# Peptides against a protein of PDB entry 4X86: the designs that were tried, part 5

Target 1, 56 residues: chain A of PDB entry 4X86
Amino acid sequence: EGPQLLLSEAVSRAAKAAGARPLTSPESLSRDLEAPEVQESYRQQLRSDIQKRLQE

## One batch from the design tools (peptide; made by RFdiffusion4, then SolubleMPNN)

Design b1_p9_4_s1 (from b1_p9_4, 3 letters changed)
Fold by OpenDDE base, seed 4:
Structure b1_p9_4_s1 (fold): chain B 56 residues (1-56), chain A 9 residues (1-9)
Amino acid sequence: as target 1 above (56 residues)
Amino acid sequence: LEALEFAQA
């Protein structure tokens, strides 16, 4: 429950916007970024960053 | 004023 904030999706969008491509494949990159520990770290970072922005 | 955008699948 709650918003779906996927690091893999964020990186894919950022790469596209910057005109950057992974050396292997988008699928391989997504697989790595969808690892549970990586996704959890991203969730915690987003929460912290949002709180910091709200306090500025 | 700051804007936040989220990347959601």
Scores: peptide ipSAE 0.069, ipTM 0.599, DockQ to the pose 0.232
Fold by OpenDDE base, seed 5:
Structure b1_p9_4_s1 (fold): chain B 56 residues (1-56), chain A 9 residues (1-9)
Amino acid sequence: as target 1 above (56 residues)
Amino acid sequence: LEALEFAQA
């Protein structure tokens, strides 16, 4: 229910597209990026960005 | 120009 805007997914896609890999591990990075506070901040940022884009 | 993608649940 509702839109899911996952930072972990976005970073994973970007890394793959750029041919880049984390120095630690993809799993460790995903674990950090899936933390509730981080995910919520990302959701809020995306909402703000979308609103700005629609206002342009 | 930029694009946005959404995943609906």
Scores: peptide ipSAE 0.046, ipTM 0.586, DockQ to the pose 0.247
Fold by OpenDDE base, seed 1:
Structure b1_p9_4_s1 (fold): chain B 56 residues (1-56), chain A 9 residues (1-9)
Amino acid sequence: as target 1 above (56 residues)
Amino acid sequence: LEALEFAQA
Protein backbone atom coordinates (compact mmCIF):
# COMPACT_ATOMS: atom_id res chain seq x y z
CA GLU B 1 0.00 0.00 0.00
CA GLY B 2 1.02 3.58 -0.56
CA PRO B 3 2.82 5.13 -3.49
CA GLN B 4 5.58 3.12 -5.08
CA LEU B 5 8.58 5.41 -5.15
CA LEU B 6 11.15 3.28 -6.90
CA LEU B 7 14.64 4.60 -7.39
CA SER B 8 14.94 2.40 -10.44
CA GLU B 9 11.92 4.11 -11.93
CA ALA B 10 13.25 7.53 -11.05
CA VAL B 11 16.55 6.81 -12.74
CA SER B 12 14.82 5.29 -15.73
CA ARG B 13 12.72 8.39 -16.19
CA ALA B 14 15.67 10.69 -15.67
CA ALA B 15 17.75 8.79 -18.18
CA LYS B 16 14.99 8.89 -20.74
CA ALA B 17 14.47 12.60 -20.21
CA ALA B 18 18.18 13.24 -20.61
CA GLY B 19 18.46 11.00 -23.63
CA ALA B 20 20.91 8.80 -21.78
CA ARG B 21 21.24 5.06 -22.08
CA PRO B 22 23.14 2.70 -19.82
CA LEU B 23 26.21 1.10 -21.32
CA THR B 24 25.11 -2.31 -20.10
CA SER B 25 21.35 -2.59 -20.24
CA PRO B 26 18.30 -1.04 -18.63
CA GLU B 27 17.70 -4.35 -16.89
CA SER B 28 21.17 -4.45 -15.36
CA LEU B 29 20.88 -0.88 -14.19
CA SER B 30 17.48 -1.55 -12.66
CA ARG B 31 18.81 -4.61 -10.89
CA ASP B 32 21.56 -2.59 -9.25
CA LEU B 33 19.18 0.16 -8.23
CA GLU B 34 16.66 -2.26 -6.77
CA ALA B 35 18.93 -3.35 -3.95
CA PRO B 36 16.87 -3.14 -0.77
CA GLU B 37 19.25 -0.88 1.12
CA VAL B 38 19.50 1.52 -1.82
CA GLN B 39 15.77 1.63 -2.31
CA GLU B 40 15.16 2.16 1.39
CA SER B 41 17.61 5.05 1.53
CA TYR B 42 15.87 6.61 -1.43
CA ARG B 43 12.46 6.18 0.14
CA GLN B 44 13.64 7.77 3.37
CA GLN B 45 15.15 10.68 1.52
CA LEU B 46 11.97 11.28 -0.45
CA ARG B 47 9.89 11.08 2.69
CA SER B 48 12.17 13.55 4.42
CA ASP B 49 12.05 15.93 1.48
CA ILE B 50 8.27 15.77 1.31
CA GLN B 51 7.96 16.36 5.03
CA LYS B 52 10.24 19.37 4.85
CA ARG B 53 8.24 20.78 1.97
CA LEU B 54 4.99 20.31 3.86
CA GLN B 55 6.46 22.09 6.86
CA GLU B 56 7.56 25.14 4.91
CA LEU A 1 11.28 26.64 -2.49
CA GLU A 2 12.16 23.17 -3.67
CA ALA A 3 10.21 21.29 -6.30
CA LEU A 4 9.43 17.61 -5.94
CA GLU A 5 8.89 15.08 -8.67
CA PHE A 6 7.63 11.53 -8.32
CA ALA A 7 8.44 8.48 -10.36
CA GLN A 8 5.64 5.96 -10.21
CA ALA A 9 5.65 2.58 -11.91
Scores: peptide ipSAE 0.063, ipTM 0.609, DockQ to the pose 0.314
Fold by OpenDDE base, seed 2:
Structure b1_p9_4_s1 (fold): chain B 56 residues (1-56), chain A 9 residues (1-9)
Amino acid sequence: as target 1 above (56 residues)
Amino acid sequence: LEALEFAQA
């Protein structure tokens, strides 16, 4: 339940929009970004950022 | 508030 905001997906979309390609491969980059600890950090960052913006 | 947009799979 709730939105599943994946860092790997966010980076993929951003890279595409910017016309950027990873030096290694999209698969290798996604593997790193999908690590549980990295994804959890991203979730916490998003929550923090949203809370800050709601206070402005 | 500024708009927020998220990339979600």
Scores: peptide ipSAE 0.064, ipTM 0.600, DockQ to the pose 0.250

Design b1_p9_4_s2 (from b1_p9_4, 5 letters changed)
Fold by OpenDDE base, seed 1:
Structure b1_p9_4_s2 (fold): chain B 56 residues (1-56), chain A 9 residues (1-9)
Amino acid sequence: as target 1 above (56 residues)
Amino acid sequence: LEALDFAQF
C-alpha cells in the first residue's frame, strides 16, 4: 500500500546512471539489497528524510 | 497511502 520505494531499485538506478557494475552480479546485489531488514531500514530512512524536509 | 508519523522523540 502506498508508494513502494525499494533500495534495490534505487541502487540499480544509481549504478546504471554512474555506469557502475556489481563486482559479483546484478542478481547477487539485488538479493542482498532486497533483504527484509535492509529494505525496512531504507524505508525508515527515507521516511525520516522526507519528514525532516517537510519540517524545514 | 501510508500516513506519515511526525512524532518527535
Scores: peptide ipSAE 0.033, ipTM 0.601, DockQ to the pose 0.053
Fold by OpenDDE base, seed 2:
Structure b1_p9_4_s2 (fold): chain B 56 residues (1-56), chain A 9 residues (1-9)
Amino acid sequence: as target 1 above (56 residues)
Amino acid sequence: LEALDFAQF
């Protein structure tokens, strides 16, 4: 439920914008970034960062 | 749009 804020997607977009290419396959990198614990940490970080920004 | 819930003291 709600919008999907994926770390793997964020990294892919950032890499594309920077013209960066992973040394390993994009699939391998995405697999690591899509690990549940990593994705959950990212979700929490985004939430925290947004909350901090709103509280400035 | 999902709302963010936070407590501020």
Scores: peptide ipSAE 0.030, ipTM 0.595, DockQ to the pose 0.052
Fold by OpenDDE base, seed 3:
Structure b1_p9_4_s2 (fold): chain B 56 residues (1-56), chain A 9 residues (1-9)
Amino acid sequence: as target 1 above (56 residues)
Amino acid sequence: LEALDFAQF
């Protein structure tokens, strides 16, 4: 439930916008970024960053 | 939508 803010999607969009390409492959990088522990850490960081921004 | 938790230690 709720919106899914995926790190893999964020990185893919940023890389595309910057013209950056991983040395291996975009698919391999996305697979690593979709690991549950990595995604959860990103969710927590994003939540924290939003809270800090709102409190400024 | 998921609510933000503003609880502070």
Scores: peptide ipSAE 0.032, ipTM 0.599, DockQ to the pose 0.052
Fold by OpenDDE base, seed 5:
Structure b1_p9_4_s2 (fold): chain B 56 residues (1-56), chain A 9 residues (1-9)
Amino acid sequence: as target 1 above (56 residues)
Amino acid sequence: LEALDFAQF
């Protein structure tokens, strides 16, 4: 469909850049962040944020 | 429009 913007990828990149380590395994964190409802919420939030920026 | 993502990186 359209461009794929993954929350799990965004969080992984942020953690790596900051040198942060999850308390549990990174695989467990990725699994949680890849849940369909979480990914959909992120998509909606990102769309909303872009719309807000366009309205500035 | 500046690119947006959760990490801002």
Scores: peptide ipSAE 0.036, ipTM 0.626, DockQ to the pose 0.294

Design b1_p9_4_s3 (from b1_p9_4, 3 letters changed)
Fold by OpenDDE base, seed 3:
Structure b1_p9_4_s3 (fold): chain B 56 residues (1-56), chain A 9 residues (1-9)
Amino acid sequence: as target 1 above (56 residues)
Amino acid sequence: LAALEFAQA
């Protein structure tokens, strides 16, 4: 439930915009970023950041 | 861990 905000997708989009490329492959980068603990940390960080912005 | 690179001149 909730919005599907994947770190792997965010990084892929940001990398493209910044002109960055993975040394190995986009697939290997996505695999690393989709680790459960990494995704959960990202979700918590996003929640915190959004809450801060809403309270400014 | 995957690494990223930036294009540089």
Scores: peptide ipSAE 0.156, ipTM 0.722, DockQ to the pose 0.047
Fold by OpenDDE base, seed 4:
Structure b1_p9_4_s3 (fold): chain B 56 residues (1-56), chain A 9 residues (1-9)
Amino acid sequence: as target 1 above (56 residues)
Amino acid sequence: LAALEFAQA
């Protein structure tokens, strides 16, 4: 229901901005970052960080 | 975990 912020998308953008390339392939990197447990941890971290910023 | 490297000319 809420907004979906994908870790795989965030890392892909950051890698391009930094001039970094995956040694294997962009697809393999995305698969690793799209693992359910990894994505859930990222969602929780984002929520926590946003809440902290709103309290400043 | 997948590894990254910097692009080089």
Scores: peptide ipSAE 0.157, ipTM 0.730, DockQ to the pose 0.046
Fold by OpenDDE base, seed 5:
Structure b1_p9_4_s3 (fold): chain B 56 residues (1-56), chain A 9 residues (1-9)
Amino acid sequence: as target 1 above (56 residues)
Amino acid sequence: LAALEFAQA
């Protein structure tokens, strides 16, 4: 339920914008960032951040 | 903990 905002996608975009590359591989980075607990934490953080901005 | 490096231009 709700929008699916992937941390892996966010990091991928940010890395490209910054000209950064993972020391391991894009695949290994994506694997780490797509871990359920990591993704869930990111989702909660985004929700919280958006809520804070709406309240500002 | 993942690490990133900057690509050389």
Scores: peptide ipSAE 0.156, ipTM 0.728, DockQ to the pose 0.051
Fold by OpenDDE base, seed 2:
Order: C-alpha cells, then structure tokens, then sequence
Structure b1_p9_4_s3 (fold): chain B 56 residues (1-56), chain A 9 residues (1-9)
C-alpha cells in the first residue's frame, strides 16, 4: 500500500544531477540500495518526513 | 554501500 518510491532510483537520479558516479559500478550501487532492509528504511523515512512536514 | 565520486575533467 502506498506509492512505491525506490531508493536506488532516487540515488541514481541524484547522482546524475550532481555529476557523481559510483567508484565501483552503477550495478553494484543499485544492488546495495535495493536490499530489502535498505528500501524499507527509506520508505519509512520518507513517510516520516512527509508526516513531519504536514505537521509544520 | 558503494562510494560515489564527482566527475572531473
């Protein structure tokens, strides 16, 4: 339930925008960022941050 | 996590 926001995609976009590249490979970075626990933590943080902004 | 570097000329 809720929008599916991928950390790996967010980081990829941010890296390109900033002119940054992974020292190893984009694939290695994506593999790390797509780990279930990492993705879940990101989802929770986004939800929490949005809630905080709504409370301001 | 993999480290990032900024592209430089």
Amino acid sequence: as target 1 above (56 residues)
Amino acid sequence: LAALEFAQA
Scores: peptide ipSAE 0.158, ipTM 0.729, DockQ to the pose 0.049

Design b1_p9_4_s4 (from b1_p9_4, 4 letters changed)
Fold by OpenDDE base, seed 2:
Formats: structure tokens, sequence, C-alpha cells
Structure b1_p9_4_s4 (fold): chain B 56 residues (1-56), chain A 9 residues (1-9)
């Protein structure tokens, strides 16, 4: 439940907007950022940040 | 995580 925003997608969009390319490969970057523990940490961060904004 | 290095193109 809740928003399902992939960290890999967020980073990809940010990189494209900045004209940046990974020094390794997009595949390696995606693999690292889509790791379950990393994605869960990101989800928790997003939820926390959204909650903070809603309380402002 | 070792794939987080970027270069501006």
Amino acid sequence: as target 1 above (56 residues)
Amino acid sequence: LEALDFALA
C-alpha cells in the first residue's frame, strides 16, 4: 500500500534532468538501487518526508 | 553501493 516510487526511477529522472550519466552502467546502478533493503529505506524516507510536509 | 558515481555529460 501507499505510493510505490522506485529509488532507481527517482535517480534516473534526476540524472536525466541534470544531464548526468553513471560511471559504471545504468544496469549496475539499477541493480544497486532496486535492492530490497535500499528500496525499503527509500520508501520509509519518502513516507516520513511526506508526513512532515502534511504537518506544516 | 558502488554504482553511485556520476559524470555530467
Scores: peptide ipSAE 0.377, ipTM 0.810, DockQ to the pose 0.056
Fold by OpenDDE base, seed 5:
Structure b1_p9_4_s4 (fold): chain B 56 residues (1-56), chain A 9 residues (1-9)
Amino acid sequence: as target 1 above (56 residues)
Amino acid sequence: LEALDFALA
């Protein structure tokens, strides 16, 4: 429920914007970033960060 | 997350 903001997508966009490539492989990076615990942590962090910015 | 290692290209 709610918008799904994927860490994998965020990192992919950031890397492309910076002209950066993973030293391992896109597949390995994607696998790690799409791990459920990682995605959940990112979701929580993102929500927290947004809330902090709104409360400034 | 050892995969989070990048190089500029």
Scores: peptide ipSAE 0.378, ipTM 0.810, DockQ to the pose 0.060
Fold by OpenDDE base, seed 4:
Structure b1_p9_4_s4 (fold): chain B 56 residues (1-56), chain A 9 residues (1-9)
Amino acid sequence: as target 1 above (56 residues)
Amino acid sequence: LEALDFALA
């Protein structure tokens, strides 16, 4: 429950905005970025960063 | 992350 912000989605949007393409494949990139430990670390970092910005 | 390598296109 609650909103889920995926690292894979964030990287995809950033790459598109920059006109960048992965050297391997979109599928390989997604597989790496959707690893549970990577996603959990991103979730924690994102939560912390948002809290810091709200307190400024 | 092995696949985290990009080129401009």
Scores: peptide ipSAE 0.377, ipTM 0.811, DockQ to the pose 0.056
Fold by OpenDDE base, seed 1:
Parts: structure tokens; sequence; C-alpha cells
Structure b1_p9_4_s4 (fold): chain B 56 residues (1-56), chain A 9 residues (1-9)
């Protein structure tokens, strides 16, 4: 529930914008970035960062 | 995380 802000998607967009390519493979990168613990940590950090901005 | 290595192209 809530906004689905995927780290894998964020990294993909950033990589494309920078013209960067993973040295392993897109699949390996996605596998790492889509790990539940990684995604959850990212979601929590993103939420915290947004909340901090709203409180400024 | 082993896959977080990029090269600029």
Amino acid sequence: as target 1 above (56 residues)
Amino acid sequence: LEALDFALA
C-alpha cells in the first residue's frame, strides 16, 4: 500500500539520464535492487526525506 | 550488492 517508489526504477532512470550501463547485466542489477530488504530500506528513507522537506 | 557497478557510454 502507498506509493510504489521502486529503487530499481529510480536507478534505471538515473542510469539512462547519465548514459550509464551496468557492468554486469540489467537483470542482475534489477535482482539486487528489487530485493525486499533493499526496497523497504529505500522506501523508508524516501518517506523520511520527504517528511523532512515538508517540515522545513 | 554486486551489481552496483556502472560504466559511462
Scores: peptide ipSAE 0.377, ipTM 0.811, DockQ to the pose 0.056

Design b1_p9_5_s1 (from b1_p9_5, 6 letters changed)
Fold by OpenDDE base, seed 1:
Structure b1_p9_5_s1 (fold): chain B 56 residues (1-56), chain A 9 residues (1-9)
Amino acid sequence: as target 1 above (56 residues)
Amino acid sequence: DALQQALYG
């Protein structure tokens, strides 16, 4: 429910834009970033940020 | 609006 934006996808895009590469592996990084609690925290933060912008 | 509905839903 709500916006379905993946932290792993956001980080992937940011890393590509910055020319940064994981020291371990993309798969390991994705595994960590796709952890449910991490993704949920990101979703909540994203929702909060967007809500603040809408309320401005 | 639609975005608020999506966020608060």
Scores: peptide ipSAE 0.019, ipTM 0.485, DockQ to the pose 0.141
Fold by OpenDDE base, seed 5:
Structure b1_p9_5_s1 (fold): chain B 56 residues (1-56), chain A 9 residues (1-9)
Amino acid sequence: as target 1 above (56 residues)
Amino acid sequence: DALQQALYG
């Protein structure tokens, strides 16, 4: 339950928008960012940030 | 808003 956003997708979008490229590879970065614990942490942070924004 | 645009845009 909650927003279904992948951190890997968010980072990819941000990098593309900024014209930034990882020093390693996009695939390696995506692999790290798709780790379950990382994704869960991101989901929690996202939920928290949205709640804060709604409370403003 | 800006946050939603950043997250879902």
Scores: peptide ipSAE 0.031, ipTM 0.481, DockQ to the pose 0.199
Fold by OpenDDE base, seed 4:
Structure b1_p9_5_s1 (fold): chain B 56 residues (1-56), chain A 9 residues (1-9)
Amino acid sequence: as target 1 above (56 residues)
Amino acid sequence: DALQQALYG
């Protein structure tokens, strides 16, 4: 249920836009960002932020 | 709207 937006994808896009590069490797960063607890926290924050914008 | 349905669906 709810939107399915991956934090790893969001960070990848943001890093590309900013011209930033991981100090270790893109694969290591993706592995950390794809952890279930991290993704769940991102989902909750994203849902909350979008709801706030819709209510403005 | 469509966005609300995506969030609550």
Scores: peptide ipSAE 0.019, ipTM 0.477, DockQ to the pose 0.147
Fold by OpenDDE base, seed 3:
Structure b1_p9_5_s1 (fold): chain B 56 residues (1-56), chain A 9 residues (1-9)
Amino acid sequence: as target 1 above (56 residues)
Amino acid sequence: DALQQALYG
């Protein structure tokens, strides 16, 4: 239920748009951003942000 | 809106 966006995918898109790259490697960054606790926190934040915008 | 474009664009 809800959007199925990964934080790692969102960061990758933002990095490409900004012309930024990790100092280590994109693979290492993606691995860290795909940690279960990080993804769950992102899901909760995303849900909250969407609800706020819908009420504005 | 901007949020929808960022999420689904």
Scores: peptide ipSAE 0.030, ipTM 0.474, DockQ to the pose 0.216

Design b1_p9_5_s2 (from b1_p9_5, 6 letters changed)
Fold by OpenDDE base, seed 2:
Structure b1_p9_5_s2 (fold): chain B 56 residues (1-56), chain A 9 residues (1-9)
Amino acid sequence: as target 1 above (56 residues)
Amino acid sequence: DALQAALRG
């Protein structure tokens, strides 16, 4: 339950919008960003950030 | 509250 957002997808979209490209490869970057522990940290941060914004 | 419930999961 809760927001089902992938960090890898978010980073990819943000990079494209900013005109930035990975120094290595998009695939290798996605592999690192899709690691379970990284995704969980992102989920927690996203949840925390949303809560903070709603409290303002 | 509503916020916690909405973000639960």
Scores: peptide ipSAE 0.024, ipTM 0.518, DockQ to the pose 0.135
Fold by OpenDDE base, seed 3:
Structure b1_p9_5_s2 (fold): chain B 56 residues (1-56), chain A 9 residues (1-9)
Amino acid sequence: as target 1 above (56 residues)
Amino acid sequence: DALQAALRG
């Protein structure tokens, strides 16, 4: 299955670090980012990027 | 390595 890294959690942490606040709510943003197709695309990109870094 | 093994799944 590979590593279980949630895009919603990554974006939440990044937004907090940058001091960025959604106009609506953090919960609404997280709900959109937890969509299965979005999460799967993120997982595939993470896998590819990590493999590239290991080969450098 | 451990990371490559984890990513193979």
Scores: peptide ipSAE 0.022, ipTM 0.517, DockQ to the pose 0.142
Fold by OpenDDE base, seed 4:
Structure b1_p9_5_s2 (fold): chain B 56 residues (1-56), chain A 9 residues (1-9)
Amino acid sequence: as target 1 above (56 residues)
Amino acid sequence: DALQAALRG
């Protein structure tokens, strides 16, 4: 339940905005970023950050 | 807040 915001997509967008290129293949990077434990940690952090922002 | 409610799930 709740919004499903992919870390892999967020990193991709951030990298593009910064003009950064990974040393490894984009596919390898995406695979690592799509790991369930990584995504869950990101979801929790994102939720926390958004809640803090709403309180400001 | 609507966004807070959506994020609770």
Scores: peptide ipSAE 0.022, ipTM 0.529, DockQ to the pose 0.145
Fold by OpenDDE base, seed 5:
Structure b1_p9_5_s2 (fold): chain B 56 residues (1-56), chain A 9 residues (1-9)
Amino acid sequence: as target 1 above (56 residues)
Amino acid sequence: DALQAALRG
């Protein structure tokens, strides 16, 4: 359980905001970011970070 | 709160 936010979506939005272009391809980057273990690590970090903010 | 509940799992 927890927040259902995609790392790939977060990175895409950040890249667009910064006007950044991948050196390889957007598709290759998205593939790496959508790997289950990467997404799970991001979810755990996001949960931890939000909890820290709530406890401040 | 709602956010805390959403993060319980």
Scores: peptide ipSAE 0.023, ipTM 0.525, DockQ to the pose 0.143

Design b1_p9_5_s3 (from b1_p9_5, 6 letters changed)
Fold by OpenDDE base, seed 5:
Structure b1_p9_5_s3 (fold): chain B 56 residues (1-56), chain A 9 residues (1-9)
Amino acid sequence: as target 1 above (56 residues)
Amino acid sequence: DALQQALRG
């Protein structure tokens, strides 16, 4: 349960907004960012961060 | 808060 936000999507949007180009291929980066353990860590981070903001 | 509730569990 909780928010289902993709780290890969977040990074992609951030990179585009900043005009940043990855040194490696975008698909390789996406593959790494879409790994289940990475996504789960990101989900937990998001949950924690959002809760902190709501409690401020 | 709806968001707080959604983030519980």
Scores: peptide ipSAE 0.019, ipTM 0.486, DockQ to the pose 0.073
Fold by OpenDDE base, seed 4:
Structure b1_p9_5_s3 (fold): chain B 56 residues (1-56), chain A 9 residues (1-9)
Amino acid sequence: as target 1 above (56 residues)
Amino acid sequence: DALQQALRG
């Protein structure tokens, strides 16, 4: 339940916007960012951050 | 609000 936003997608968009390029490969970066524990931490942080903004 | 409700779960 909750928003289904991938950290890998967020990082890819941010990198593109900043003109940044990975030193290894986009595929390797995506693989690391799609790890379940990493995604769960991102989901929790995203939820918390959005809730804080809504309460301001 | 709607967004808070959507974030529940």
Scores: peptide ipSAE 0.018, ipTM 0.481, DockQ to the pose 0.161
Fold by OpenDDE base, seed 1:
Structure b1_p9_5_s3 (fold): chain B 56 residues (1-56), chain A 9 residues (1-9)
Amino acid sequence: as target 1 above (56 residues)
Amino acid sequence: DALQQALRG
């Protein structure tokens, strides 16, 4: 529950917007970014950032 | 607080 944003999706969107291409295959990058510990860290960071914004 | 509760989960 809570915000369900994928780091892999966020990075993909950012890369596309910046016109950047990964040096490795997209699937390799996604594999790393979709690792559970990475996603959990991102979720915690995202929640923290949202909380900070709402408390401003 | 209320915000923490709302984002919990």
Scores: peptide ipSAE 0.021, ipTM 0.487, DockQ to the pose 0.116
Fold by OpenDDE base, seed 3:
Structure b1_p9_5_s3 (fold): chain B 56 residues (1-56), chain A 9 residues (1-9)
Amino acid sequence: as target 1 above (56 residues)
Amino acid sequence: DALQQALRG
């Protein structure tokens, strides 16, 4: 449950917006960022950050 | 507070 935003999507969009070019393929980077433990940590942090902003 | 409720799950 909760937000369905993927870390891999967030990083890809941020990199594109900043004009950053990875040395490896973007597909390889996305695969690493889609690891279950990484995604779960991101989800928890995202949830916490959003809740903080809503309380302000 | 719809967003807070959505974040409970």
Scores: peptide ipSAE 0.018, ipTM 0.484, DockQ to the pose 0.126

Design b1_p9_5_s4 (from b1_p9_5, 5 letters changed)
Fold by OpenDDE base, seed 5:
Structure b1_p9_5_s4 (fold): chain B 56 residues (1-56), chain A 9 residues (1-9)
Amino acid sequence: as target 1 above (56 residues)
Amino acid sequence: SALREALLG
């Protein structure tokens, strides 16, 4: 279980908010970001970061 | 809290 936040979605939203355009195709970027190992690492990092906030 | 539960799950 845990938070079901996608790294690909987070990056897309951040890029849009910043008005940033990828140098490579957005599809290629999304493919990399959606890799299972990358997503799992992001989930772990997100969990850790939120736990730190809760402990502050 | 709901957030704690979500993190520990």
Scores: peptide ipSAE 0.022, ipTM 0.529, DockQ to the pose 0.146
Fold by OpenDDE base, seed 2:
Structure b1_p9_5_s4 (fold): chain B 56 residues (1-56), chain A 9 residues (1-9)
Amino acid sequence: as target 1 above (56 residues)
Amino acid sequence: SALREALLG
């Protein structure tokens, strides 16, 4: 339940939108960003940010 | 919402 968005995918999309490329390989970055604890923190932050936006 | 679509789209 809640927003389902992988942090690794979000970062990739943001990078493409900004025309930016990381200095590290995308695979290395994805490995770090797909760690369960990192993904869960992102999910919580995303949910919190959406809730804040809805209150504005 | 616009925010959700911007993030998930």
Scores: peptide ipSAE 0.022, ipTM 0.543, DockQ to the pose 0.165
Fold by OpenDDE base, seed 1:
Structure b1_p9_5_s4 (fold): chain B 56 residues (1-56), chain A 9 residues (1-9)
Amino acid sequence: as target 1 above (56 residues)
Amino acid sequence: SALREALLG
C-alpha cells in the first residue's frame, strides 16, 4: 500500500530528462537500484518527503 | 487530506 514508485524507474526517467547516461550499462544500474533494501529505503524516503510537504 | 491519510494509513 501507499505510493508505488520504483527507484529504478525514477532514476531512469530523471536520467533521460537530464540527458545523462551512466558509465555502467543500464542493466547493471538496474540491478543495484532494484535491490529490495534500496527500493524499500526509497519508498520510505518518498513517504517521508511527501508527508513533510503536506505538513509545510 | 486524503493524501495524508493514504500515507499514514
Scores: peptide ipSAE 0.021, ipTM 0.528, DockQ to the pose 0.090
Fold by OpenDDE base, seed 3:
Structure b1_p9_5_s4 (fold): chain B 56 residues (1-56), chain A 9 residues (1-9)
Amino acid sequence: as target 1 above (56 residues)
Amino acid sequence: SALREALLG
């Protein structure tokens, strides 16, 4: 299988780096971002973006 | 590259 890259983890790291604090709990946000269809779409986009960079 | 194989494999 390919690398394990979770959208929920990426968003959490990005929010921390930007100093962003959502009004909703981090747990609620993570639950939505961990939905299978959302995660799969992110994986496909990330794979495509990385492949483009490798071909530049 | 190792990265390419990880994505395509």
Scores: peptide ipSAE 0.021, ipTM 0.523, DockQ to the pose 0.112

Design b1_p9_6_s1 (from b1_p9_6, 5 letters changed)
Fold by OpenDDE base, seed 5:
Structure b1_p9_6_s1 (fold): chain B 56 residues (1-56), chain A 9 residues (1-9)
Amino acid sequence: as target 1 above (56 residues)
Amino acid sequence: SNILDQAMA
């Protein structure tokens, strides 16, 4: 329930859009960004940001 | 108009 977007996916999309490539491997980046605590924090931030957007 | 739109879907 709620927003379901991985931080790793968001970062990947942002990097692609910017034409940027990380110095670290994609696997290492995904491993760090997909950690449960990181994902939960991102989900909460995402929900908050969506709420703000709905109020605009 | 960014990643938030995708998250809302």
Scores: peptide ipSAE 0.080, ipTM 0.630, DockQ to the pose 0.309; fails the geometry check
Fold by OpenDDE base, seed 4:
Structure b1_p9_6_s1 (fold): chain B 56 residues (1-56), chain A 9 residues (1-9)
Amino acid sequence: as target 1 above (56 residues)
Amino acid sequence: SNILDQAMA
């Protein structure tokens, strides 16, 4: 329920858009960013940001 | 942002 976007996917898209490449492997980055506690925090922030956007 | 727009899609 709610928006479904992994933080790892969001970071990957942002890095691509910025032309940035990590020094570590994409797999290592994804492993860290897909941790349940990290994803939950991102979900809450994403929900908050979307609510703010809808109020603009 | 475009990321937020994609998340809402």
Scores: peptide ipSAE 0.084, ipTM 0.630, DockQ to the pose 0.303
Fold by OpenDDE base, seed 3:
Structure b1_p9_6_s1 (fold): chain B 56 residues (1-56), chain A 9 residues (1-9)
Amino acid sequence: as target 1 above (56 residues)
Amino acid sequence: SNILDQAMA
């Protein structure tokens, strides 16, 4: 329920757009960013940010 | 559009 965007996917898209390349493997980075507690925090922040955007 | 627009889709 609610926004369904993984933080790992968001970071991947942002890194590609910025031309950034991490020293560690993309798989290692994604593993850390897909932790349940991290994703839940991101979901809450994303929900808040979307609500703010709708009020602009 | 940006990543927030994609999340709302």
Scores: peptide ipSAE 0.071, ipTM 0.623, DockQ to the pose 0.235; fails the geometry check
Fold by OpenDDE base, seed 1:
Structure b1_p9_6_s1 (fold): chain B 56 residues (1-56), chain A 9 residues (1-9)
Amino acid sequence: as target 1 above (56 residues)
Amino acid sequence: SNILDQAMA
């Protein structure tokens, strides 16, 4: 439950917006960023950040 | 940020 956005997807979108391309393949980057512990930490941070935005 | 906006959608 809560916000559901993969860190890999967020990074991909951010990179595209910045006009940046990883030196390694997108698949390799996604593999690292989709690790369960990484995603859980990101989910917690994302929820916290969303709460802050709602309070602004 | 737009990333946060997308997460809330």
Scores: peptide ipSAE 0.089, ipTM 0.641, DockQ to the pose 0.308

